# Peptides against a protein of PDB entry 3JWR: the designs that were tried, part 330

Target 1, 323 residues: chain A of PDB entry 3JWR
Amino acid sequence: TRELQSLAAAVVPSAQTLKITDFSFSDFELSDLETALCTIRMFTDLNLVQNFQMKHEVLCRWILSVKKNYRKNVAYHNWRHAFNTAQCMFAALKAGKIQNKLTDLEILALLIAALSHDLDHRGVNNSYIQRSEHPLAQLYCHSIMEHHHFDQCLMILNSPGNQILSGLSIEEYKTTLKIIKQAILATDLALYIKRRGEFFELIRKNQFNLEDPHQKELFLAMLMTACDLSAITKPWPIQQRIAELVATEFFDQGDRERKELNIEPTDLMNREKKNKIPSMQVGFIDAICLQLYEALTHVSEDCFPLLDGCRKNRQKWQALAEQ
Target 2, 298 residues: chain A of PDB entry 3JWR as posed
Amino acid sequence: TRELQSLAAAVVPSAQTLKITDFSFSDFELSDLETALCTIRMFTDLNLVQNFQMKHEVLCRWILSVKKNYRKNVAYHNWRHAFNTAQCMFAALKAGKIQNKLTDLEILALLIAALSHDLDHRGVNNSYIQRSEHPLAQLYCHSIMEHHHFDQCLMILNSPGNQILSGLSIEEYKTTLKIIKQAILATDLALYIKRRGEFFELIRKNQFNLEDPHQKELFLAMLMTACDLSAITKPWPIQQRIAELVATEFWEQGDQVGFIDFVCTQLYEALTHVSEDCFPLLDGCRKNRQKWQALAEQ

## One batch from the design tools (peptide; made by RFdiffusion4, then SolubleMPNN)

Design b2_p26_4_s4 (from b2_p26_4, 10 letters changed)
Fold by OpenDDE base, seed 4:
Structure b2_p26_4_s4 (fold): chain B 323 residues (1-323), chain A 26 residues (1-26)
Amino acid sequence: as target 1 above (323 residues)
Amino acid sequence: MSLINLSGLEEELSEEERELWEKAFA
C-alpha cells in the first residue's frame, strides 16, 4: 500500500528527537505516520529488531496492521491509546531502567502486548458486552474483551507479511505468546484488583524477587496495568484532554445502555453526572493508581515520575471537586 | 484514567477501597 511504502522509506528519528523516553510524552501533535515511526524506534532501541532478526518491511506492515485493527470511531480505546500505552512501556523500560530486569523475550512480549492490548475495542466494557448478549459473551465468561484482543493480536502476528516473530525458535515463539496473552489479560482491572494485594505485600515485606517465575509474571501484569493507566500520570493539560476522551466514550456507552438495554447508567457512564468527574478521578487515583505507582517506584526508583504525576493530578482533581 | 475500567469494579473493591470510593462520590 502507499502507506506502507511511505513508512518503510521514511527516516526514523532518534528516541531523543521523538521524546519517547519521556514519561511526560504526548502524542496529540503527532500524525499517524509519526506514531508509526515512534513505534519502529521503540522496537529498534530495545534491540528487538536486531535480536529477533525482524525485517523492516515486515515490522512496518505489522505496525500498520495493528493500527488498522483499532476502530476510528471509538473516542478513547483506539490506536492512540495503544500507542501511548506502548510509549509508557518504552519509557518505563528505558528511563525507568526496567529493561535491565527483564529478558529480551519479556520485553518483546510486553511491547507487542501494549500495542495490541485493546485491538478491535468497541468503546464498551465487558459488562455491556455481557448484557447485550453479544456473540463474544458466548465465547468467554470472564475478561471477554481481553480474550478478543489477544485473538486479534494472534491473528495479525500470523497474517502473511506481518510475521515479526518469524526469527524466533518454536520455544521462544511459544514463550512470547504466553507472555503476550498474560499481559493483555492483565489489563482487565478485575484481575488487577485480585492480584495487586500479593504484589504490594511482597514489596512491603521487602520479599519481592524477580528471579521467582511467579513474581516475575505478577510484576509483568502490574507493569502492564501501570502503562495502561498511565494517562493519570501525565502533565495536567494532557491528563484533562485524555479524561475528556474517556468521558466521551463512557457517556456514549451510557447513552447506549439507556437506549438499547433500557438500563440507567452508573454515574461514571452518565453524561448528566459530568460534574462528578473530578471526585470520581480522586476516588480512582486513591483506590487504584497510587499504590500501583508507589510499588512500581519501589521496584525501580527511576519510575518516580509516574507516581509524582499521579499525585499532582490528584491534587488538581481534588481542587476541582471542591469547587 | 479512573473512568476507563472501573465500571463494575466497585463490587471487586475491598471495604476500605469502597469507603474511599464512596467518599469521593459523596
Scores: peptide ipSAE 0.031, ipTM 0.711, DockQ to the pose 0.463; fails the geometry check
Fold by OpenDDE base, seed 1:
Structure b2_p26_4_s4 (fold): chain B 323 residues (1-323), chain A 26 residues (1-26)
Amino acid sequence: as target 1 above (323 residues)
Amino acid sequence: MSLINLSGLEEELSEEERELWEKAFA
């Protein structure tokens, strides 16, 4: 395609020029082409292109295929969300120095998972999918959308001309797919809630050990969640704008719940309760976000900007809730 | 608004976590 030719021939700017190592990064001013160039830079600077012998054209095609399989009519769970998740992963690996704690296969899997974790998202949650009796709800009992996202990821990876994993051995390929699946499934917040207690207890007791395979898997899950939720850590003007996108998508679901299912939406998805957004954001930060970024900062102190951003945004939301 | 899809998570929260949520949604 003309888009592929343009991307494959383009000079890829440095990570410094693109500011993709910054935890404060924003994609709002970037074109779709520039987001694809940033993605190429992430793969290159993590040594994934070299270590796994990726062909440049195949990587470009894969990136464009991933981008194409996000819906444009979804306010938040679109290509820009996946791109921002991957950028936070890149920043955590580089600036947060987590790269030195992981294998090249784990890094490869996490970056693919971050870009792919919401593929074909419809702007509705697992609860809506269950209540609407969608065919996907018959295929999977839990983490319905996350299983679908992984299936879409696997489909793209196996598509002609998109096989970025063709340089891997059979064992490396199997390992990579296992980690990708685990990482995508970890973005189900229900699974995060079930598993986080074990992670926090290991950190609290100073017993956390990345040489333990189970603890490694647990850490990769927590890191995926930390990147997926990273919008809450952004500078306040960016945080507000992203919160408006999330609110738009949730209100669109609530409107559909009323119209299609004859259900009263929860306060989170109720357009008429927009005034509760600030207090709900404070509760979300306290219940879900703070402990995660605290624990991540204990694993790597260089991740502190995520925790600091989360704390600053809590204060801003609290001030709005008091008005 | 939570940047996360919190629908159905209330049942998975501890009592302390649930109280934090109830205070946020009250």
Scores: peptide ipSAE 0.029, ipTM 0.705, DockQ to the pose 0.408; fails the geometry check
Fold by OpenDDE base, seed 2:
Structure b2_p26_4_s4 (fold): chain B 323 residues (1-323), chain A 26 residues (1-26)
Amino acid sequence: as target 1 above (323 residues)
Amino acid sequence: MSLINLSGLEEELSEEERELWEKAFA
């Protein structure tokens, strides 16, 4: 396609020029082409292109295929969300120094997972999918959308001309797919809530050990969640704008719940409860985000900007909730 | 962001987490 030719022929700017190592990064001013260029730079600077012998054209095609398989009519769970998740992963790996704690296969899997974790998202949650008796709810009992996202990821990876993993051995390929699946499934917040206690207790007791395979898997899951939620850590103007996108998508679901399911939506999904957003954001930060970024900062102190950003945004939301 | 897919999560929360949740979303 013309888009592929343009991307493949483009000079890829440095990570410094693109500011993709910054935890404060914003994609708002970037074109779709620039987001694809940033993504190429992430793969290159993590040595993934070299170590796994990726062909440049194949990587370009894969990126464009991933981007194309996000819906344009979804306010938040779109390509820009996936791209921002991947950028936070890149920043955590580079600036947060997590790269030194992981294998190249784990890094490869996490970056693919971050870009792919919401593929074909419909702008509705797992609860809506279940209650609407959607065909996907017949395939999976738990983490319905996350299983679907992984299936879409696998479909793209196996599509002609998109096989960025073709340089891997059979064992490396199997390992990578396992980690990708686990990482995508970890973005289900229900699974995060179930598992986070073990992670926090290991950190609290100073028993956390990345050489333990189970603890490694747990850490990768927590890191994925930390990147998926990373909008809460962004500078306040960015945070507010993303919060509006999330609210838009949630209100669209609530409107559909009324119309299609004849149910009253929860306050979070209820357009009439828009005034509760600031207090809900404070509660979400306290219940979900703070402990995660605190624990991540204990694993790597260079991740502190995520925690600091989260704390600053809590204060901003609290001030709005008091008005 | 925080307005994440929190629907149905209440059943999986500890008592302390549930109190925080109720305080946030009630």
Scores: peptide ipSAE 0.028, ipTM 0.697, DockQ to the pose 0.492; fails the geometry check
Fold by OpenDDE base, seed 5:
Structure b2_p26_4_s4 (fold): chain B 323 residues (1-323), chain A 26 residues (1-26)
Amino acid sequence: as target 1 above (323 residues)
Amino acid sequence: MSLINLSGLEEELSEEERELWEKAFA
């Protein structure tokens, strides 16, 4: 395609030029082409292209295929969200110094997972999918959308001309797919809440050890969640705008819940209760975000900008909730 | 506002975690 030819022929700017190592990164000013160039740079600077013998054209095609399989009519859970998740992963690996704690296969899997974790997202939650009796709810009992996202990821990876993993051995390929699946499933916040206590307790007791396979898996799950939630850490003007996108998507779901399911939406998804957004954001930060970024910062102090950003945004949301 | 799709959380949460969840979204 013309898009593929343009991407494959383009000079890929440095990570410094693209600012993709910054935790404060914003994609708002970037074209779709520039987001694809950033993605190529992430793979290159993580040595994934070299170490796994990726063909440049195949990588370009894969990126464009992933981007194409996000819906454009979804306010938040779109390509830009996946791209920002992957950028936060890249920043955590590079600036946050987590790269040195992980294998190349784990890094490969995490980056693919971050880009793929919301593939074909419909702008509705698992509860809506279940309550609407959607066909996907018959395939999966738990983490319905996350299983679907993984299936979409696998479909793309196996599609002709998109096989970025063709340079891997059979064992490396199996390992990578396992980690990708686990990482995508970890973005279900239900699983995060279930597992986070174990992670926080290991940190609290100073017993956290990445050489333990179970603790490694747990850490990768927590890192995925930290990147998926990373909008809450962004500079206030960026955070506020992303919050508006999320609210838009949730209100669209709430409107559909009223119309299609004849149910009263929760306050989070109720357009009439938009005045509760600031207080809900404070509650979300306190219940979900703060401990995660504290624990991540304990694993790597260079991740502190995520924690600091989260704390600053809590203050901003609290000030709005008091008005 | 990645009040991430916490809706699947309610069934898997402990009572204490549910209370935290309800408080976060109340």
Scores: peptide ipSAE 0.025, ipTM 0.683, DockQ to the pose 0.490; fails the geometry check

Design b2_p26_5_s1 (from b2_p26_5, 17 letters changed)
Fold by OpenDDE base, seed 4:
Structure b2_p26_5_s1 (fold): chain B 323 residues (1-323), chain A 26 residues (1-26)
Amino acid sequence: as target 1 above (323 residues)
Amino acid sequence: HGLLEGLAMVARPALEAAAAAAAAAA
């Protein structure tokens, strides 16, 4: 395609020029082409292109295929969300120095997973999919959308001309797919809530050890969640704008819940409760985000900007809630 | 579990065939 030709022929700017190592990164000013260029740079600077012998054209095609399989009519869970998740992963790996703690296969898997974790998202949560008796709810019991996202990821990875993993041995390929699956499934917040206690307890007791395979898996899951939720850590103007996108999508679901399911939506998804957004954001930060970024910062102190950003945004939301 | 997810740990040729079939059916 013309888009592929343009991307494949383009000079890829440095990570410094693109600012993709910054935890404060924003994609708002970037074109779709520039987001693809950023993604190429992430793969290159993580040594994934070289170490796994990726063909440039294949990588370009894969990126465009992933982008194409996000819906444009979804306010938040679109390509830009996936891209920002991947950028946060890249920043955590580089600036946060998590790269030094992981294998190349784990890094490869995490980056692919971050980009792929919400493929074909419908702008509704698993509860809605289940209650609407959607065909996907018949295919998957729990983490319905995350299983679908992984299926989409796998489909793309195995599509002609998109096989960025072709340079891997069979064992490396299997390992990578296992990690991708686990990472995508970990983005179900229900699973995060279920597992986070173990992670926090290991950190609290100073017993956390990445050499333990189970703890490694647990860490990768927590890292995925930290990147997935990273909008909450962004500078206030960025955070506020993203929160509006999230609210838009949630209100759209709430409107559909009224119309299609004949139910009153929860406050989070109720357009009439817009005035509760600040207090709900404070509650979300306290209940879900703070401990995660504290724990991540404990694993790598260079991830502190994520925690600091989260704390600053809590203050901003609290100030709005008091008005 | 989805078809592709169930095949995730199999050999690449089998996955490629399954992915192609799934893509054609979509």
Scores: peptide ipSAE 0.028, ipTM 0.638, DockQ to the pose 0.017
Fold by OpenDDE base, seed 1:
Structure b2_p26_5_s1 (fold): chain B 323 residues (1-323), chain A 26 residues (1-26)
Amino acid sequence: as target 1 above (323 residues)
Amino acid sequence: HGLLEGLAMVARPALEAAAAAAAAAA
């Protein structure tokens, strides 16, 4: 395609020029081409292109295929969300120095998973899918959308001309797919809530050990969630704008719940409850985000900007909730 | 579970064929 030709021929700027190592990164001013260039840079600077012998054209095609399989009519869970999740992963790996704690296969899997974790997202949550009796709800009992995202990821990875994993051995390939699956499934917040207690307790007791395979898996899951939720850590103007996108998508679901399912939406998805957004954001930060970024910062102190950003945004949302 | 997920541990050539077919049908 013309897009592939343009991307493949383009000079890829440095990570410094693109600012993709910054936890404060924003994609708002970037074109789709620039987001693809950033993605190439992430693979290159993590040594994934070299170590796994990726062909440049294949990587470009894969990136464009991933981007194409996000829906443009979804307000938040689109390519830009996936891209920002991957950028946060890259920043956590580089600036946060998490790369020094992981294998190349784990890094490869996490980056692919971050870009792929919401593929073909429909702008509705698992609860909506279940209640609407969607065909996907017949295939999976739990984490319905996350299983679908993984299926989409696997489809793309094995599609002709998109096989960025072709340089891997059979064993490396299997290992990578296992980690990708686990990482994508970990983005189900319901699973995060179930598992986070074990992680926090290990940290609290100073018993956390990345050499333990179970604890490694647990850490990768927590890291994925930390990147997926990283909008909450962004500088306040960016946080506000992203919160508006999230609210738009949730309100769209709420409108559909009324129209299609004849149910009253929850406050979070109720357009008429817009005034509760600040207090709901405070609640979300307190219940879900703070402990995660505290624990992540304990694993690597260089991840502190995520925690600091989260704390600052809590104060901003609290101030708005008090007005 | 999904078809592709069930094939995730299958040999790469079989996965490629299945994924290619799925992609063509999409």
Scores: peptide ipSAE 0.029, ipTM 0.641, DockQ to the pose 0.017
Fold by OpenDDE base, seed 5:
Structure b2_p26_5_s1 (fold): chain B 323 residues (1-323), chain A 26 residues (1-26)
Amino acid sequence: as target 1 above (323 residues)
Amino acid sequence: HGLLEGLAMVARPALEAAAAAAAAAA
């Protein structure tokens, strides 16, 4: 395609030029082509292209395929969200120095998972899918959308001309797919809530050990969540804008819940409760975000900008909640 | 669980064939 030709022929700027190592990164000013260039740079600078002998055209095609399989009519859970999740993963690996703690296969899996974790997202949560009796709810009992995202990820990875994992041995391939699955499934916030206590306790007791396979898996899950939620850590102008996108999508779901399901939406998804957004954001930060970024910072102190950003935004939201 | 998820740990050639078929049907 013309898009593939343009991407494959383009000079890929440095990570410094693209600012993709910054935790404060924003994609708002970037074109779709530029987001694809950033993604190529992530794979390159993590040595994934070299170590796994990826063909440049195949990588370009894969990136474009992933981007194409996000819906444009979804306010938040679109390509830009996936891209920002991957960028935060890249920043955590590089600037946060987590790269030094992981294997190349784990890094490969995490980056693929970050880009793929919300493929074909429909702008509604698992609860809506269940209550609407959507066909996907017949296929999966729990983490419905995350299983679907993983299925989409596998479909793309194995599509003709998109096989970025063709350079892996069979054992490496199996390992990578296992980690991708675990990472995508970990983005179900219900699973995060279920598992986070174990992670926090290991950190609190100073018993956290990445050489333990179970603890490694747990850490990768927590890292995925930290990147998925990383909008809450961004500089205030960016955070506020992203919060508007999230609210838009949630309100769209709430409107559909009223119209299609004849139910009153929760405050989070109720357009009429827009005035509660600041207080809900404070509650979200306190209940979900702060402990995660604190624990992540304990694993690697260089991840502190995520925690600091989260704390600063809590103050901003609290100030608005008091108005 | 989904068809492709069920094949995730299967040998690559089998997974690729299944994924290609699914992609063609989509």
Scores: peptide ipSAE 0.030, ipTM 0.631, DockQ to the pose 0.017
Fold by OpenDDE base, seed 2:
Structure b2_p26_5_s1 (fold): chain B 323 residues (1-323), chain A 26 residues (1-26)
Amino acid sequence: as target 1 above (323 residues)
Amino acid sequence: HGLLEGLAMVARPALEAAAAAAAAAA
């Protein structure tokens, strides 16, 4: 395609020029081509292209395929969300110095998972899918959408001309897929809530050890969630705009819940409760975000900008909630 | 479990064939 030719022939700017190592990064001013260039730079600077012998054209095609499999009519859970999740992962690995704590296969898996974790998202949550008796709800009992996202990820990875993992051995391939699956499934916030207590307790007791395979898996899950939710850490103007996109998507679901299911939506999904957004954001930060970024900062102090950003945005939302 | 998830532990050539079939059916 013309898009592939343009991407494959383009000079890829440095990570510094693209500012993709910054926790304060914003994609608002970037074209789709520039987001793809940023993604190439992430793979290159993490040494994934070299270490796993990726062909440039295959990587370009894969990136464009991933982007194409996000829906354009979804307000928040689109390519830009996946791209921002991956950028936060890159920043956490580089600027947050988590790269030094992980294997190359784990890094490869996390980057692929971050880009792929919401593939073909429909702008509705698992509860809606279940209540609407969608065909996907017949395939999976829990984490319905996350299983679908992984299926989409696997389909793309094995599609002709998109096989960025072709340079891996069979054992490396199996290991990578296992980690990708675990990472994508970990983005189900229900699973995060279930598992986070173990992680926080290990940190609190100073018993956290990445050499333990179970604790490694737990950490990768927590890191995925931290990147997935990273919009809450962004500079205030960016945070506000992303919060509006999230609210738009949630209100669209709430409108469908009224029309299609004849139910009153929760406050989070209720357009008529727009005035509660600031207080709900404070509640979300307190219940979900703060402890996670605190724990992540204990693993790597260089991740502090995420915690600091989250705290600053809590203050901003609290001030709005008091008006 | 999804069809593709069930194949995740299978050798790459088998996964490629399954993915191609799934893509054609979509």
Scores: peptide ipSAE 0.033, ipTM 0.619, DockQ to the pose 0.017

